# Designs tried in a protein design run: peptides against a protein of PDB entry 3S8F. Part 68

Target 1, 157 residues: chain A of PDB entry 3S8F
Amino acid sequence: VLTLFVAVPSLMTAFTVAASLEFAGRLRGGRGLFGWIRALPWDNPAFVAPVLGLLGFIPGGAGGIVNASFTLDYVVHNTAWVPGHFHLQVASLVTLTAMGSLYWLLPNLTGKPISDAQRRLGLAVVWLWFLGMMIMAVGLHWAGLLNVPRRAYIAQV
Target 2, 166 residues: chain B of PDB entry 3S8F
Amino acid sequence: DEHKAHKAILAYEKGWLAFSLAMLFVFIALIAYTLATHTAGVIPAGKLERVDPTTVRQEGPWADPAQAVVQTGPNQYTVYVLAFAFGYQPNPIEVPQGAEIVFKITSPDVIHGFHVEGTNINVEVLPGEVSTVRYTFKRPGEYRIICNQYCGLGHQNMFGTIVVKE

## One batch from the design tools (peptide; made by RFdiffusion4, then SolubleMPNN)

Design b1_p12_6_s2 (from b1_p12_6, 7 letters changed)
Fold by OpenDDE base, seed 1:
Structure b1_p12_6_s2 (fold): chain B 157 residues (1-157), chain C 166 residues (1-166), chain A 12 residues (1-12)
Amino acid sequence: as target 1 above (157 residues)
Amino acid sequence: as target 2 above (166 residues)
Amino acid sequence: DLLRELLELVYG
């Protein structure tokens, strides 16, 4: 039980980020309990990408608690569950953050704003990436719970 | 001004922190519930047991595959299994149906996996350490052992078989 | 068209 308290700093960080998003949304004119969400710049891939990464990180973080549990880890360790966790943590949050950073960095470095076409393409890329990652991650976690082994070309039937 | 903004941020943070704490308790409760309801299916870890990986093939209970299956009591067996690059011994492992089997698994070389299909047996095998797993096979047949930890060039072909006899 | 857009994104 004590080991699970390691999640406290991570949760505090995560929800502090959420607080920042709420503040930003309210500064942009969002009102009410959820109106601030709509007020966020969802038309900007530099914003959308890391936010989608954060959303993917939530179940990944929950999985982290499971993986850190001695008893529960026995069930999931070296199964397809583990790659599922990795893809939520690295291939979603880290990768999408990197993608989002690119959409900010290139215009900044070149001094040229991205075109509307580039912006739309960027949005499509990050949303499709997120969707694909979620499908894959759910599949991997599901397979893991069915005791499909990691690092094997065969699976339990 | 910056002071007003700072106060506003703090207010939002306090709210989200409260939510964070609530979620923490929810997660802990879910874990506790899972453990309480599913503990019977969990194979407990044994005490730490050490062995010399450099001599395990030459002497001791792992040295002779023909002597690997030891009856320790009525309907109780201990099976001394070596996971090595790239296979398992004995192979096949023959055990009776319904018997309580204690697997004592170690490695003479590198880290391997010991994943038995159709069971919840899934452990890493470390050189110098003995992994202990208890299991009772209720159904006769063949159970494949899969190495699920990368162990070298032949990892993908590293399989074993447990034959459960009626 | 997609390829062109990608190229423009990277090199434009």
Scores: peptide ipSAE 0.020, ipTM 0.784, DockQ to the pose 0.014
Fold by OpenDDE base, seed 4:
Structure b1_p12_6_s2 (fold): chain B 157 residues (1-157), chain C 166 residues (1-166), chain A 12 residues (1-12)
Amino acid sequence: as target 1 above (157 residues)
Amino acid sequence: as target 2 above (166 residues)
Amino acid sequence: DLLRELLELVYG
């Protein structure tokens, strides 16, 4: 149980970010319980990418709690579940955050704004990346629950 | 005004933190439930048995594959299994159906996996430590053992078999 | 089926 206390600061951090997003959305004119989400700058890949990363991080974080549990980890450890978790944490959150950071950083460093075409392409890239990552992650988690082993080329399933 | 903004942020944070705490309790509850219902025979950390990996092949209960299966009581067996590069011994492991089997698994060389398909047996095997798993095979047949921890060039071919006899 | 497999994995 004590090991799960690590989840406390992690959750606090995650939901603080969520709170910041809500605040930002409301500052941008969003109202109501969900209206603030619509008010966020979804037309900016520098924003969308890390947010999508965060969305992927939610189930990944939940999975992290599972993986950190002695009893629950027995079910999922060294199954396809684990790489599913990794892809949500690293290939989703970290990678998308990096992508988003580049979309912000490069224009600022060069002093040249991105073109509209580049912006649209960027949006397409990050959304497609997210979609593919979610499909793969769901598949891996599902396979893991079916006891498909990690680091093995064969399985009963 | 920064002060007003901070107050507003705090209000939202309170809600999200409450949700966070709720989720925390949900996960703790799930863990508690699992603990309460868990019967897989997993030994928690702190009850680790240790062995010398340099001598485990030469002396002790793992040294002779022919004596690896030991009857410890009525319908109870202990099986001393070595996971090594690149296989398992004994292989096959022969046990009777319906018997309570205690697997004592260790490695003489590097870290391996011991994943038995069709069962919930899935442990890492560390040199110098003994992994203990308790299981009862209800169905006769062959169960494949898979190494699910990378252990070298032959990792992908490292398989074993448990034969459950009627 | 997934639920059954999960239950079997946990309680089997």
Scores: peptide ipSAE 0.022, ipTM 0.786, DockQ to the pose 0.108
Fold by OpenDDE base, seed 5:
Structure b1_p12_6_s2 (fold): chain B 157 residues (1-157), chain C 166 residues (1-166), chain A 12 residues (1-12)
Amino acid sequence: as target 1 above (157 residues)
Amino acid sequence: as target 2 above (166 residues)
Amino acid sequence: DLLRELLELVYG
């Protein structure tokens, strides 16, 4: 019940953030239905990190609703599905947001901008992290649907 | 000026609202698909039943493993199973093929898992509560019981066996 | 040595 109550305001927030991103992209010269996405500052790891986190959070949020469903929870509970869900929420959104925050915070606190090399490295780290998390998450969710148990080294498949 | 800004905001909101509705349908479809493909053999939980975990080993249907399997009908059995640190009782659990088995599972100590490999039986076992699961084994053989809830130092080695006899 | 290299990379 609590999860479902939280889901509604969370969705509203998510779409509000998306609307803000669209507005920002259009202000930066993006046009058309999708052109605003390309206009966003994808060269800044402080931007890319939390955005990728948000993208990973979307399927995770959907999974939250699944986990909260009595009937569907029977299928996925205490299987590899659960850690898959958690990794999307914590290791994707929270962790990437933290990474992005550091890329913004440290330069601002020190007054020294990051070098181009540091920027490129930051982008690489964030994208690789996201990719790895997506691979792991898909694998865990798939394994969960195949009834691979959580907290066991034995797999049925 | 303010009117133009308002109109622009409304346009974005309408667009994202439309998208949100589309996603809603996608999610509903995914849920429906999941239900259709993975819930065909759902085992309904029984009514909430309570027991005293401090005495369950001493008296009652769980006290004697030799009497754990009770025939309740021509092709129906009730099996009283204890999940404990770190194993299951009785072990092995012997049941006939094709019979309807009602598992009554409880714990005398901490929370355990009861996950039967090769089946959709997967329940948590709480001290003080009785978990009820109904299942019919169609194939003879050995089915491994796995604890999928961390219960202590021996958790990883906590296994049981169900032997289905022809 | 690895720590120094990492520190230089981050703060250099």
Scores: peptide ipSAE 0.023, ipTM 0.753, DockQ to the pose 0.013
Fold by OpenDDE base, seed 3:
Order: structure tokens, then sequence, then C-alpha cells
Structure b1_p12_6_s2 (fold): chain B 157 residues (1-157), chain C 166 residues (1-166), chain A 12 residues (1-12)
């Protein structure tokens, strides 16, 4: 139980970001419980990418608590579950944040804004990346629960 | 108004912080509930047992694979297993169906995995430590042991077999 | 059925 309190600072940080998003959405004219979400700049890949990363981080964070639990970790440790967790944390949150940062950084460094075509392509890239990553992560977690081993080319199932 | 905006931000932060704390308690409660209602499938952590990896092959219960399976009761056995680069000893491990098997697993060299297909047996094996797993095979047949911890060039080919006899 | 199998795998 005490180990789980380590999650408190991380949760505080994550939900502070969420608070910032809500505030931003409301400043952009969003109203109601969910209207602020629609008001966010979903046409900007520099915004969409890290937000999708955050969405992937939610189940990943929950999985982190599972992995940190002694009794539950026995079930999932060194199975395909673990790579599934990694792909949510690293290949989704970190990678998508990096992609989003790139979409912001390059135009600012070069002084040239991205074209509309580049923007649309960027949106396609980050959404497809997220979709593919979610499919893979779900598959890995499912395989892990079915006792598919990590770091093995063969499995009973 | 910067002051108004700041106050609004703080209000949202407080709300989300409260939510985060609530979720933390939900997770803790779920874990506690699982432990309270489903303890039968949980293998308790054993006491720390140490061995000398440099002598485990020469002396002691792991030294002779022919003596690895020890009957400790009418329907109870202890199996002393070595995980090494790159295989398991003894191989195959022969045990009777329906018997309570206590696996005592250690390594003479590097860290290995001990993952038995078709079972919930899945432990890491550390040199100098003894991993203890208790299991009863309900179905006869062959169960493959897979190393799921990278242990060197031959890791991918490191397999063992448990043969459960009727 | 899958749930039952998973429960058996984990707790069986």
Amino acid sequence: as target 1 above (157 residues)
Amino acid sequence: as target 2 above (166 residues)
Amino acid sequence: DLLRELLELVYG
C-alpha cells in the first residue's frame, strides 16, 4: 500500500496537465462538462500528438500500479503484458510527445510554417500511430493474460 | 484579467487533484478486494533462501539430476531444478499427476527465467538464490519450460520439459 | 468463457 503512494506525484502532474487542457478549452469557447474538449485545437498535429499520448498513458499508468503490486505482478511479469505496458508508456506517450514537439519545433526553427498538406499529413501520421499502438498494446496485454512469455519466439497459445 | 485566470486555473487544478486522489483510493480498494476474495491463486513469497552458485553443481541437492526428484510425503515431492546456460536440469522432470510439487530452482551462472506453459508457474531464477514454487499438475502430459529472461546467445533455444505421469 | 479460462489460469 505504501508503495502505491509513489503514484501520487505522478497523478498530480498528469491531472494538472488535464486541468490546463480544460482551462484552455474553456478559453476557446468550450462550455459544459465536455464541450471544452471539442474546443481544443484538434486540427494541429503538434497538439493532437501529445494529447493522444496522454490518452495512451491512462491505461499504461493503471498497468503500472498492477505491475507494482506483488501479487498481481506474479501474473504478468515477463509475459507479453510487460511489453504492452512499455508501448503505452514509451512508444505512445513519449514518442507521440516527441512527434508533437517536432511539429512545433521545426516550423519555429526554420521560420517557415507548415503547409496545409503537411498539416493534414501530420494529423494522419499521429492518429495512425496512435491507432496502431493501441491495437498492438491491447494485443500484447491480452497475450500476456493468456500467459504468452516475453522474450520467446514460441508460445503454447 | 490575470488574477481571474489564475483563480480559475487553481479551481480546475483542485478539482482534478481531488479526482486523482479518488482514483488512487479506488485502485487501492480494488487491489485489497482482489486479495481478500481471491487469495487461493496467490503464491506467497517464500523466505529468502541462499546457495553458493559456484558449488551448487558439485555438492548439495542440485548436484545429481538423478536425485533431483525427492519424495517428501505420500503425495508430495520436491524437485531441485537448475536453470543454466542453456537448459534445465533435470530434463525431463518427471512427476506424478495429482501430487503436490515443490520446485526449488536456482542458477549456477546467470539470471534465467522459469516459465512453465499451461501453468501459472513463472519466476525469475537468480544465482545465489533459491526460487520456490508450489504446484499440482491436474492433467498428465508434457509441459514445456521456457526461459523468458535473456541469458545469452543461446537464450532462444533454452527449453525444458516436465512430464506428468498418470 | 474467456473470463473463466483466465480465472482458472490465474487462480487455478
Scores: peptide ipSAE 0.017, ipTM 0.786, DockQ to the pose 0.101

Design b1_p12_6_s3 (from b1_p12_6, 7 letters changed)
Fold by OpenDDE base, seed 3:
Structure b1_p12_6_s3 (fold): chain B 157 residues (1-157), chain C 166 residues (1-166), chain A 12 residues (1-12)
Amino acid sequence: as target 1 above (157 residues)
Amino acid sequence: as target 2 above (166 residues)
Amino acid sequence: SLLEALLELVYG
C-alpha cells in the first residue's frame, strides 16, 4: 500500500496541467463547472492531440496502480493487459503529444501557417488516432483479463 | 493583472490537488477492498529459492524428467519443471485431478514464461531461481503451457502440456 | 461473461 504513494508526484503534475487548462478555458470566456472545457481551442490539432493524450493517460495511470499492486499484477502480468497499458501511456499520451507538438512546431519553424485544409486533416488524424488507440487498448485490456498471453500468437480464448 | 491571475491559478491548483488526493484514496480503497474480498485465488509469493543453472540438468530433482512428479502426500504432488530453449520438461506433465500440485519451475539457460491456459498459473522463470506455484486442477483434460517471455528464435513455438487424469 | 471470466481467473 505504501508503494502507491509514488503516485502522488505524478498526480500533482497531471492535475497541475488540468488546472492550467481550466485557467485557459476561463480566460477564453468559459463559465461554470464545465463551460471552460468548451471554451478551449478544439479547432487546433496542436491543442487537441495532447489533450486527447491526457485523456488516454487517465485509465493508463489507473492501470499503473494495478500493475504496481502485488496481488493484482499477478492477474495481468505478461498478458495482453500489459501491451494495453503501454498503448495508453506511450502510443497515446507520448505519441499524441509529439503529433500535437509538430502541428505547432512546423508552422513556427517555416514561418508559414497551416492551411485550413491541413488543419482539418490534422484534426481528423488525431481524433482517428485516439479512437483507434482507445479501441485497441480496451481490447487488449479485455483480452488480458481473459488471460490472453502477450508475446504469443495463440490463446485458448 | 499578473497578481490576480496568479491567485486564480493557485485556487484552481488547490482544487485539482484536492481532487487528486481524493482519487488516490479511492484507488487505495479499491485495492484494499480487492485484497479483503478476493484473495482466495491469489497465489502468494514464496521465499526466494536459488539453484545453480549450470548443474540443474545434471543433479538434483530437475535432472530426470521421469522422476519429476513426486508424491508428497495422499493427495499432494510436487512437480519439478524445467523451462528451456525451447520447451518444457517433463512434457507432458501428468497429474491427478483434484490433487494439490506444487510446481517448482526453473531454467537452465534464459528467462522463460510459464503460462498455463485455463488456469491462473502465470509466472516468469529465471535461471538460478525457483518459481513455486500451487494449483489444484478441478477439471480433467489437457492444459497448454505457453512461454510468454521472449527467449529467442524459437520462442513462438515453445509449448508444453499438462495432462490431468481422472 | 467478463465477470465470470474474471472470477474464474482469480479463483480458478
Scores: peptide ipSAE 0.029, ipTM 0.793, DockQ to the pose 0.100
Fold by OpenDDE base, seed 5:
Structure b1_p12_6_s3 (fold): chain B 157 residues (1-157), chain C 166 residues (1-166), chain A 12 residues (1-12)
Amino acid sequence: as target 1 above (157 residues)
Amino acid sequence: as target 2 above (166 residues)
Amino acid sequence: SLLEALLELVYG
């Protein structure tokens, strides 16, 4: 009940953030239905990291609704599905947001901008992290649907 | 102009909200699909039944593993199972193929899991509560019971076996 | 062409 209750405000927040991104992209010269996306600062790891986190959070949020459903939870509860959900929410969104925050915070606190090499390295780290997390999450969700239990070192499948 | 910017932002928000409504239908469809494909043979929730975990080993239907399997009808059995640190009793659980089995599972100590491989039986077992699971084994053989709830140092080694006889 | 129109729609 609680999860379903907070789902609506969370969705509203998510789409508000998306609206803000669209507005920002259009202010940066983006045009068309999707041109504003390309206009966003994808060369900045401080931007890319939290955005990728948000993208990972979308399927995670949907999974949250599944986990909160009595009938659907019967299928996924205490299977590898649950860790998959957690990794999308915590290891993706929270972690990437933290990483992105550091790329913004440290230069601003010290007054010293990051070098181009550091920027490129940051982008590589963030994208690789996201890719790895998506692979892991998909695998865990898939395994969960195949009834692989969590907290067990063996499985029939 | 602040007012102009505000108006523009609202327009984008409205667009995204419209999109969100469309996505809701997609999510509902996905949920429906998941239900249709993965919830066959759902075990309904039973009534809340309580037991005293401090005495369940000494008295009652769980006290004697030799009496744990009770025939309640021509093709119906009730099996009183204890999940404990670190195993299950009776072990093995012997039941006939094709019979309707009602598992009554409880714990004398801590929370355990009762996950039967090859089946949709997957429940948590709480001390003081009786978990009721109904299942019919259509195939003979051995089914492994796995504890999927951390219960202590021996958790990873906590296994049981259901033997389905022809 | 249709492709050009679609590209214009998508990317402006």
Scores: peptide ipSAE 0.000, ipTM 0.746, DockQ to the pose 0.021
Fold by OpenDDE base, seed 2:
Structure b1_p12_6_s3 (fold): chain B 157 residues (1-157), chain C 166 residues (1-166), chain A 12 residues (1-12)
Amino acid sequence: as target 1 above (157 residues)
Amino acid sequence: as target 2 above (166 residues)
Amino acid sequence: SLLEALLELVYG
């Protein structure tokens, strides 16, 4: 009940953020249906990190609806599916948002801008993190659908 | 111009909100499709049934593992299972192939899991509550029961066996 | 396949 209650507002919020990104991209000179995406500041890890987090949140949010569905939850409950969902929500969305926040916050707090080398390293970190999380999440969801149990070190599949 | 910017933002928000609404209906439709095409595999849950965890080992249908398997009709059985720290009883659980089995599972101590490999049987077992699962084993052999809910230091070694006989 | 496994798990 709680999940379903927050699902609609969460979707509305997420798509409002997407609308803000589109607006920002178009202000930066992006045109067309998708041109605004390319116009966003992809060279800034403070931007890239939370956006990648949002991308991870899409399948995670869908999984939340599955987990809240009575019939479907019976299939996935206490399987590797559940950790897969958590890693998308916490280790992807929340973590990447925190990482992005640090890339913005630290330069402002210290008064020292990041070097180009630090910026490039930051981009590498957040992209590699996202890639690793997506691999892990896909693996966990796949294992869950194969009925691999949660909190067990062995499974017969 | 603030007013112009506001109107522009609203236009984008309306588009994305419309998309959001559409996606919501897609998800609902997918769930509905799954339910509509369902032909088997769903284990109906029984009504809420309570039991005293402090006396379940001494009296009632769970008290004697030797009497845990009860024939309730032609090719129908009820199996009274205890999940405890750290195992299951009876162990093994012996049932006939092709019979309709109703598992009545409870715990005398803490919350446990009841996950039967090779099946879609997967429930949590709460002290004071009886979990009811209905299943028919189509293939003979041994099915391992796994605890998938942390229950203490011996959790990782908590296993049981269901033996399905021809 | 994963689809077959899912179908078996849900409807088997």
Scores: peptide ipSAE 0.028, ipTM 0.759, DockQ to the pose 0.108
Fold by OpenDDE base, seed 1:
Structure b1_p12_6_s3 (fold): chain B 157 residues (1-157), chain C 166 residues (1-166), chain A 12 residues (1-12)
Amino acid sequence: as target 1 above (157 residues)
Amino acid sequence: as target 2 above (166 residues)
Amino acid sequence: SLLEALLELVYG
């Protein structure tokens, strides 16, 4: 049980970010329990990308608790479950954050805003990336629970 | 104005923090539930057993594959398995159906995996350490051993077989 | 279109 307290700082950080999003959404005119979400700038890939990464990080974080559990690790260790976890944590959050950062950084460095076409393409890319990552991650976690080993090209199932 | 803004932010943070703590308890509860319902399936960590990887091939219970399967009781066996680059010994491992098998697995070279298909046997094998796994095969047949820890150029082809006899 | 967006991204 004590080992699970390692998750507290991470959870605090994650939900502080969520709090910031709520505050931002409410500043943009969002009201009610969920209205602030709709008020966020979903038309900006620099915003959407890291937020999608954060969403993927939620189940990944839950999986992190599982992976850190001594007893539960016996079930999931060195199975496809672990790559599933990594793809949520690194290939989703980190990668999407990098994508989003690029969409912010380049316009600022060049002094030129992105065109509407570039914006739309960016949105398509990050959403498709997120969708693909979620499908793959769910598949890997499922396979892991079916005892499919990682680092192997064959499996029982 | 600054005070009002800070107060509002703190309120949101407190709410989300409460949610965070609630989720933590949910996860703990799920773990507790799993342990409570699956205690019989949990293989506890045994005592750390050490071996010299530089001599394990020359002397000791792992040295002779022909003597790797040792009957320790009427329906109990110990199997001394080496995981090496790139295979397992003995190969095949022959054990009787319904017997309690204690696998003692170590490596003379690098870290390997020992994943037995059709079972919950899945351990890492470290040079200098002995991995101990207890299992009873209920069904006769062949069970494939898969290395699920990268160990070099031949990793992908590193397989073994357990043959369970009636 | 996405093709136009891509072309603009590369050559715009």
Scores: peptide ipSAE 0.026, ipTM 0.786, DockQ to the pose 0.013

